# Designs tried in a protein design run: peptides against a protein of PDB entry 3PUK. Part 140

Target 1, 227 residues: chain A of PDB entry 3PUK
Amino acid sequence: ERGLKSVVWRKIKTAVFDDCRKEGEWKIMLLDEFTTKLLSSCCKMTDLLEEGITVIENIYKNREPVRQMKALYFISPTPKSVDCFLRDFGSKSEKKYKAAYIYFTDFCPDSLFNKIKASCSKSIRRCKEINISFIPQESQVYTLDVPDAFYYCYSPDPSNASRKEVVMEAMAEQIVTVCATLDENPGVRYKSKPLDNASKLAQLVEKKLEDYYKIDEKGLIKGKTQS

## One batch from the design tools (peptide; made by RFdiffusion4, then SolubleMPNN)

Design b2_p17_8_s1 (from b2_p17_8, 7 letters changed)
Fold by OpenDDE base, seed 3:
Structure b2_p17_8_s1 (fold): chain B 227 residues (1-227), chain A 17 residues (1-17)
Amino acid sequence: as target 1 above (227 residues)
Amino acid sequence: MLEEDFKRLEEKRKVLK
C-alpha cells in the first residue's frame, strides 16, 4: 500500500511507537479529539496492539489511575490537552500512571512547553514534537482540522481580520505537515479569488516550508519538487 | 534522555523563530 493513509501510519509507527517501544512492555495510550480521528483514519486497534498499546483512553475524560503502567500521550499541543495531561501528573496524589511519553502532533508553544517542564518533568520519559496535523482521507486527499476556518476566511466583517490571520496560519502549518509527510517541497499553486485568501495562504505555506526544511533531520534545505 | 529531548526541541525552536 502506498496511499496517504499508509504513509501516515508508517510515519507514526516510526516517530512514536518505535521511539518509545520496550520489548514486552504494554502502555496505555491517551488521545485527544484530533489524534483519535487521525489514528482512526489510518489504523485499526489490532495495529495498536501490535505496537504494545493495551488500551486507548480519551484524555478529556475522567479516568481511574493505573499507576503500574506507563502512558503514551499522543496529543495536540493545545491548552485543553496539555491541561488534561498536567492534571494526570501535576501532584503525587493525582498521578494517574507510572510515567509519561509525550508526542505532540505539532510544535508546542513555549508557554505550554515551559508549563509542562515546570510541573511534570520528573514524570516524563520522552517528549517529542512530530509534524502530522492533518487527516488522511484517501491516497491523495486530506482534510484540515481548523475550527471555523470557513467562517473567518470568508467573513466580510473587518472585526474578524485578526482571527482570520490566525486561522490562515493554522491552515498553512497543516498543509506543510502534509508536504513533510510526503517528503515534498512543492511549488505552490492556487486559484485566484476576489479575497486574498488563496494568495495569503500560499505565501504562508511557502514560508513555512522553507522553515521546515532548514531544520529537517538532515539539516539541509530541500529544493522545490515538481507537483 | 528527557534533558536531551528538551534540548533538541529548544534548538529547533530557536531556528524557527
Scores: peptide ipSAE 0.120, ipTM 0.730, DockQ to the pose 0.714
Fold by OpenDDE base, seed 2:
Structure b2_p17_8_s1 (fold): chain B 227 residues (1-227), chain A 17 residues (1-17)
Amino acid sequence: as target 1 above (227 residues)
Amino acid sequence: MLEEDFKRLEEKRKVLK
């Protein structure tokens, strides 16, 4: 790909992953609402694995400590995200991770920056601003709001299989809602290789669309549309 | 290093102001 998504990914790879890469080291990556959407738009979990990320976590959620691993925080410079980071490292006895690499998507206000320096400087190995505050988009694209969807859908860990199914179900439901709003019954197209995630999701969407139109307000079964 | 990063960021900010 030579489009905007590829450009954004290359920028993130250079500014974030190459910057903190250490041979043989795996990191946990912490994302907030914006960066979850950003990475979802321009990479796959396999790409992150190649960059040394073992798992991605939502910074807003309560997480179990993994004190032997370093954490890569790729977050927006907001009070909410910064406060979550501070909770992870504010107390020495309560540190969630071994150390932190922080990469902000945009300029971090001095107030937040100073707050971090004052409270957690001993835990931080990197603190940089990479200036990517937009999401590459394509025409006719819909964004879903399903927690941890990016992680679970692309996770190679078999232990996440059950959660992956739950996430895909939720995604399918939201897709149907969009289709219903647009009054469309689209033919679902997907790329099956290298993973079957797309085909699985497609099947769920097709099934749910069928169910919806069978019991819609009009009592009609709508034919397939080209969407 | 953190201190180097912060110094660099602060310098950059001064230039932008």
Scores: peptide ipSAE 0.107, ipTM 0.723, DockQ to the pose 0.126
Fold by OpenDDE base, seed 4:
Structure b2_p17_8_s1 (fold): chain B 227 residues (1-227), chain A 17 residues (1-17)
Amino acid sequence: as target 1 above (227 residues)
Amino acid sequence: MLEEDFKRLEEKRKVLK
């Protein structure tokens, strides 16, 4: 079987680079913390060069304008990343690049989405959600990027219940992105003991899978697969 | 093309809500 890293790279290549590629055009690519880790896990700089990326910049850092070049933002839909983008294009005086292509790794919340539309729409050439919110480690192994997931999921403190739910929601979403990337709609299996965390997460995953495959990137409805 | 992107995203959001 193909390694998850290669699958992820192919997904990014088709969903991001092929989508915005123009022959002879180079772009500056802006990455955040997650996408830096993501790309580092599945490609090399030479691969990015082949895809028309001349330089990679950290979206969080202050950067000098390169107004003659278009920018490819491959970022997570977080307030921090979005705010950095908005600073790049929010005003004419702050405009750092010629135009922007935005590819979110996950569903962009309406609040952030609307904020972008309201302030930067004229500068944006593309805005897509590609739904890759995990880091490939091995052929069929990945890691999730959910802050303090372990702590909240296994916290005995009832005061953390709300946060635990948020964490599980985020984990479920990221698991769904794995399934989407692998083009699978699996039946979820879990170990129910000693805590009910796995069962809750499983239910969330199943629900989100159902929702996702109602309108996936290819407009396909998939039945249950066995994985 | 941006309008198409936003439209698609909005449609997706409607389904997922």
Scores: peptide ipSAE 0.108, ipTM 0.716, DockQ to the pose 0.729
Fold by OpenDDE base, seed 5:
Structure b2_p17_8_s1 (fold): chain B 227 residues (1-227), chain A 17 residues (1-17)
Amino acid sequence: as target 1 above (227 residues)
Amino acid sequence: MLEEDFKRLEEKRKVLK
């Protein structure tokens, strides 16, 4: 079986590049911090050129307009990334690019989603959630991008209880994207003691896996596979 | 095309709630 990096690249190629491909058209691709790491982990610049990307730009940086070219936004659904996108297209007179294709790495919160709809829907050609929110390291190794996860999960301070729950929710979402990418619905295994963190996370992952496959675009409902 | 995208995403959100 091919390594996780190859699987991730194939999913991105299918879900993003093939989805917005137009013959003879070049696009500018906008990346944020997470998607920069993601693409760097699973492809080369030559691969992106083959997919019709002429140049990669950092969404957080000030950029000169290229009004004759369409932009591919491959970004995380965060306020920071969304705000940068909105700055590019929020003003009719100051649009950075001809049009936008937006692909979120995960579920976009309603608040951000509605903000996009209300402000710049006319500039958007595509808006999708592709559910890849992890970084592949090796064939069976990946990393999660959840800031301060260790601190909150193992904090004995009761004041951090709410943040701990948020962090666990975020980790569970990212684990589900790995399973979705690999087309797996595993039985979750964990070590529970001395803390119940692993048990709580496992329950969240199982719940989210069930939800994902019930609403899978392919209409798949898979039974449990090996972990 | 965009209208369809938003409709699809909204339907998914309903199921996830």
Scores: peptide ipSAE 0.027, ipTM 0.625, DockQ to the pose 0.731

Design b2_p17_8_s2 (from b2_p17_8, 9 letters changed)
Fold by OpenDDE base, seed 5:
Structure b2_p17_8_s2 (fold): chain B 227 residues (1-227), chain A 17 residues (1-17)
Amino acid sequence: as target 1 above (227 residues)
Amino acid sequence: DMEKDFEKLEKKRKVLK
């Protein structure tokens, strides 16, 4: 079995780089905090060069225009990252790059998607959601990007109940993206004691897995696999 | 071409909801 890092890289290569590849063309790639960590975890700069990326830039930083080059945005669907993208292309006279290929790591909220569509759709050659919202650590280990997850999940304060639910929902969604990346529909295992957090999360994951495979664009419905 | 891409994505998004 290939390590998770290799699987993630393969998915990114197929879903992002192969999708926007043009022979002989170099692109500037824009990354945010999450995708910087993601790519750093599963590839080297030499790998990116082979995929036609000449340089990587931080989307949050003020960058000099390179108007003759196209830009590949591999970013999280957050207001911060989207706002930075919009600053690059929102003004007709202030476009930083020739055109944009945008790939979101997860589902982009309608509000952000519509904002992009309304303001700079003519500058966008591709816009896709590729559903990779985790960081591979080892062959069977990954980390999730859910702010304050530890605090809210283990908080005994009932006032945090609402936020706890939001966090668990986000965690479940990201776990499903791992399963999608691995092409797995696993049986969920958990330790429920002393708190019910694990069981609640497991239920959310199972539900989301079912929904994901039922509505998969490939029409694949899988039974439970080993996990 | 660009319009088609957004249309495709929008269709997909509707299915996922």
Scores: peptide ipSAE 0.034, ipTM 0.675, DockQ to the pose 0.497; fails the geometry check
Fold by OpenDDE base, seed 3:
Structure b2_p17_8_s2 (fold): chain B 227 residues (1-227), chain A 17 residues (1-17)
Amino acid sequence: as target 1 above (227 residues)
Amino acid sequence: DMEKDFEKLEKKRKVLK
């Protein structure tokens, strides 16, 4: 099947599982709220077993140490998820697992990255940022994960203007991750509503797409794809 | 090499910012 779900799964398989896979080795996988939804949308437990995952655990919950096993952290770069990771490896006496492989779903802020590096770098075998911050629903439909997006985007209160901008930025970033995953640079189309939200979002997406392809791994500027 | 992995990521981050 050539749907968005299969594309996302193939991306995760290549970027995460193939990257840290060792023959005959099993890992515990730690997920947060977003990555739980993400994996649930594009794979089954049997798929994860084939990739060497014995069990999945919620990073937010208290867990018993399994010190003989390595852990695969597939998490969002949020303070909450990072703090939970740090609790697992912050002290030598309290290490939950043998070692950690960390894969962030987006760019990790420098403050959080530096905090990880300073506190538990010796326990980390891999640390990568992948660019998947959306949930596939069907072949051409996806869901954004932006808290309170509806509230701030449609709030008539001027005091929420700054928060609205932050939300719009986050939404634009996630839309760009879809385009990156599909390897497309589409022309942005939108339906205008009474509010300028759609227009502003479209402009942000266009700008971010340009930035993404200018600095892509190939160093090539990809032209706009025909709609 | 864990240090090399972090260095590689840091270099990538600088390019993508």
Scores: peptide ipSAE 0.044, ipTM 0.683, DockQ to the pose 0.463
Fold by OpenDDE base, seed 1:
Structure b2_p17_8_s2 (fold): chain B 227 residues (1-227), chain A 17 residues (1-17)
Amino acid sequence: as target 1 above (227 residues)
Amino acid sequence: DMEKDFEKLEKKRKVLK
């Protein structure tokens, strides 16, 4: 068993592919930098073909219209990715695809969400947020996608303290998505360093886990699990 | 229903805020 990779793939299959699947229908899938890495980590091209994906395109690249096909956008909720999507559907006369299914890997900021809604809602058949903001590398190992994390976390410059906190907040959020994917509320273990970054991160994760399970779909309180 | 999907998502977003 591929452990975490299998779990992540199963979640994507259920939340994305099964959600928009139509028998006999092929879709073009649009990926950004993060989702390219994510899918590469947990599936093969043959797996995507089985899910009704005929071709994969990079959302950042200029693409020729395929107006008879629907597009599946599996992207991060970033201004760059959203802007690329809007270019595909922002004009009625210049739609690149027949329709769009959008699946965000994380919470989409209100500003971006509202921009999409206002500009091209009529072209969107699905718009969902899924909770996968990490890359599974091994059966029990994953990596986070937080730019400049290393730089700010290990910066001795006090002027970077605010940025460090922002980065740690983002990392904590992504760790919570791992727990959500695994349906776990684990006790957090860490190794302390002189800067005590691991301890601070652990505290943030614990807080966010509490918040997540408190306001989950069922409103259930889940106790801590062994991990 | 495309509008319904957005409404559902909006409702969910409000709960998670």
Scores: peptide ipSAE 0.040, ipTM 0.683, DockQ to the pose 0.457
Fold by OpenDDE base, seed 2:
Formats: sequence, C-alpha cells, structure tokens
Structure b2_p17_8_s2 (fold): chain B 227 residues (1-227), chain A 17 residues (1-17)
Amino acid sequence: as target 1 above (227 residues)
Amino acid sequence: DMEKDFEKLEKKRKVLK
C-alpha cells in the first residue's frame, strides 16, 4: 500500500506501538486534538486494539486514575498537552497511571522537555519524537496543523509579518516531516502569484530538507527524488 | 533505563539543532 495514510500508519506502528510493545500488556493511550485527528485519518479502533491499546482517552479531559496500567501518550509538544501530562504525573501521590510512554509528534521545545525531565522523569519509560505533524487526507494529500495559518499568511497588515514568519516556519517543519515519512527529498514546486508566500515556504522547506538529510540518522545524503 | 532514554533523546536533540 502506497497511500500516505498507510505510510503514516506504518510509521506510527513502528515508531510508537512496536517501540513500547510488551507481550500481554495493555495500555491506555492519551491523545490530544491533533493526534486524535491523525489516528482517525489513518487507522481504525480495531487497529489500535491489535497494538495493545485498550482505551483511548482525551488528554484534556478529567480522567479517572487507572494506576495499574501504563499510559501511552501520543501527543503534540505543546504547552497544553504537556501541562496535561504533568498533571497526570506531577504529583507523586496522585499519579493517574503506572508509568508513561511519551511520543511527541514533533520536536519538543527545550523549555517543555526540561520541564518534563525535571518533574516526571521517574515516571517515564520512553520519551521520543517521531516527527509526524500532518494529517493525511489522500494518497498524496495532507493538511498541516498550524493555527491561523491562512489568516496570517494572507494578511495585508504589516503588523502580522512576524507571526507570518512563525507560521511559515511551522509549515516548513511539518512538510519536512512528510518528506521524511515518505523517505523523499523532492524538488519543491509552487505557484508564486499573487503573494510570495509559496516561494518563501518553498525556500524554507528546501533549506530544512537539506539540513535533515545532511544530518539524518543514517548519515547519508539523499539526492532529489520524484514526488 | 529511564535516565538512559532521556540521555539518548538529549543527545539526538543536540545533533538536530
């Protein structure tokens, strides 16, 4: 299966579920808004059951403790999601679960990472970044999780220039995760009219792709691929 | 084991930055 959804699922399966799998062990999986959409787009509940997930919980909701079970946190590296995690494990006397496996969808900022390390390290069995920050829609179509991207990118107000740049960076990072997931180093194509947004984004993507493949885990520089 | 996991992640993060 060559569809983006299948590729994403396979990556999640190998990077998350296979990584923390223990024979005979069931886990509670905690999802945030993004990862809920992500998993919904590329798998079924039956798939998750096969991976040892007994129930899925929303990390933002007030949940009953299940202290005998380990929790798999598949979440975005946001202050909101991290804060919810910290509430689950921050208190020694009121840990909601036995232990945590944390898988971030993207690079976790140092501030958040350090906060987790300082407060909850003893409860964490795994902490990894898997770099999937997009929602697969079609075989080669995806959407990005960048709040207010449309507003800032197309805003004529110069006061939004700084925010626009931040949004562009976020988009570029997410696009790179798509390429990494697909094991591609594509030539970037775009339409530049009427604004230069596409050109700017393309430049950011190209730069980030170069950096990624230059310092990838395999230490291999991958040439341009057809995508 | 837990400390090692964080250490590995930290090392990886430093390389990627």
Scores: peptide ipSAE 0.041, ipTM 0.684, DockQ to the pose 0.484

Design b2_p17_8_s3 (from b2_p17_8, 6 letters changed)
Fold by OpenDDE base, seed 3:
Structure b2_p17_8_s3 (fold): chain B 227 residues (1-227), chain A 17 residues (1-17)
Amino acid sequence: as target 1 above (227 residues)
Amino acid sequence: DLEEDFERLEKKRKVLE
């Protein structure tokens, strides 16, 4: 299958499951709201079982300790998800699992990253950032997960200008993750609107694409692909 | 190695910022 769902699953399998897999070992996987939707969109429970996941748990909910098992955290780099992780490993008495493997769906801010290092470093066996912050819907369609994006982008209230920029950046970053997942560096095209939304978003995407490919695993800048 | 992971991630962040 050439569908976006298949591509996303293969990316997750390679970047997450293959990275922490040990023969004969089972893990508990912790998911947040976004990663629950993400995995639900591109795999089944049987697929996760094949990857050594015995059960999946919601990171936001209270959970009973399973101290003999290692945990795989596949979560977004948000204060809420990170705080839940910290509660699981923040103290010796509160450790829920034997150890943690952490995979963020996007770049984790330094503030959150430093909190993790300071509090839970001894419990962490692996920490990586993967670049998948979108939900695949079908072969060539995806959705962005940016709360209130429509409201701020189209708000005529000038007091929302700063928030609009934050939203635009988040959207641009998610679009770049799609391009990265598909291994593409497209020329950006957009429809003109009365507002500068499309143009601004296009500029952000182009800039972030350049930055991404400058630091790709091969260390080479990839030229623009035909689009 | 966790330290290597952190160093790698920090290096990537510096380039992206």
Scores: peptide ipSAE 0.219, ipTM 0.776, DockQ to the pose 0.784
Fold by OpenDDE base, seed 5:
Structure b2_p17_8_s3 (fold): chain B 227 residues (1-227), chain A 17 residues (1-17)
Amino acid sequence: as target 1 above (227 residues)
Amino acid sequence: DLEEDFERLEKKRKVLE
């Protein structure tokens, strides 16, 4: 067993594959850049076959229609990924697949969510946010997917203050997904000096953890599980 | 089924605001 990788796989299996499983049914799975890395980190193609996935496709690439098969979209809630999905189902006459199951790795912004609802709701069988927005490494190590995080967090340029805040928000959200995956509500420790970045990030994480557990699917409100 | 999903997601979003 590979620690966090196994935990992540189990969560994906439960939240995604078990959720849309139909006996005897095969699906095409569409992945974006992030979810390709995510699945590559925690499973093999043989595992996906066992879950009823016949083929995995890159959502960004042009693909031939397979209209008799349903598609499983495991994607990040980004404009790029959503736009690619909409291209597959936005036109009634040019639907790539029979139907869609959509599982977002994180919170889908209202603008994108509403765009999906308005354009192709009839083609969607399932739409969920599963809150896995990190890449597991061996043991309890993970990486965040936040572009230019280092640059903005440590930039002394005041003009980057707004972007720094956005980056910290994104990092905090991804850290919360790790905690959710591990079913943990940790006490956050940090080193604040010489910059206050760690303190700010810690505050964001704590706030988001509180929000998550208050509204989780199980209705749990957990205390701090570790320091 | 889909309607339930959307309602649930919308409810969660309101709480997060």
Scores: peptide ipSAE 0.107, ipTM 0.711, DockQ to the pose 0.772
Fold by OpenDDE base, seed 2:
Structure b2_p17_8_s3 (fold): chain B 227 residues (1-227), chain A 17 residues (1-17)
Amino acid sequence: as target 1 above (227 residues)
Amino acid sequence: DLEEDFERLEKKRKVLE
């Protein structure tokens, strides 16, 4: 299967489920808004059951403790999601789960990472970044999860310039995750409009791709691939 | 194991900054 959905699923399976799999062990999986959409786009509940997930819970909701089970947190590296995780394990006497496996969909900011490390490190069995920050729509189509991206990118208000840069960085990072998932280092192509958004985004993507492949776990620098 | 994960992540972040 060559569709983007299948590629994403395979990536999640290898990077998340295979990484934390233990024979005979069931886990509760905690999802946030993005990862709910992500998994919904590329798998079925039956697939998750096969991977040892017994129950899926929304990390934002109040949940009953299941102290005998380990929890798999597949979440975005946002303050909201991290705060919810911290609430689950912040109290030594009231931990909701036995232990945690944390898989972030993108790079976790140092501030959040340090906060987790300082408060909940003893409860964490794994903490990884899997770099999937997009929603597959079709075989070669995906959407990005960047709130208000359209507004800021096309805002004529100069006061939004700083936010525009943040949004552009976020989009670039997510595009890089697509390339990484597909194992591609493409030559970036774009259509220019009166605004330089496309050009700026292309530059950011190219820079981030370069950085990504420099630190590739395989130690291989890939040349440009056809996109 | 967790410490190794943290170290690896920290290295990646430094490169991407």
Scores: peptide ipSAE 0.185, ipTM 0.756, DockQ to the pose 0.724
Fold by OpenDDE base, seed 4:
Structure b2_p17_8_s3 (fold): chain B 227 residues (1-227), chain A 17 residues (1-17)
Amino acid sequence: as target 1 above (227 residues)
Amino acid sequence: DLEEDFERLEKKRKVLE
């Protein structure tokens, strides 16, 4: 079965496509590296067509304007992706589409968020964070998109300690998005040996879960569930 | 509405801080 894939797709459908859907309206969808992988993992092009997407474009590439169509940006909150968006709408001369709907896969940093508000607010119809920052692989299996996670987590070099912390933070955040997607607040279990990486990650996950469920998309406070 | 979106997101951020 494709349980997790189906769950992820349903989440995207409800949080993104249903949110901005207008009958008879087609949109151009802009994807970045992560969301390309994400959608590829849980849907087909035919599914996107059914959701009113006429064409998919890579946000990183130079694109010809299609000024009569609205654009759906399903992107990660990275400087690169945001900068590409800003180039599309940063000025009247650069405006490539009629309007923009932005859905971030994760928390958008305030710096980027403010930059968007300051420069492109008039072109934006929606701006949401949907908190799906993982790739479903199997029914209950997913992968995290954290660059060099393995290297830094298991690096014996003390000079990598700061990066290791950043990586663990990112991993914890993405794990929380999985839990959020599955609507679970699990007790975290881990193998502590041979390194303390798992324990540290577990602590981060637990903390972030607590914070997340203080205010989720539905405004619910959720108790602990079984792992 | 974009304003509502921003307000919601800002509220969420405040709670998480």
Scores: peptide ipSAE 0.223, ipTM 0.772, DockQ to the pose 0.698

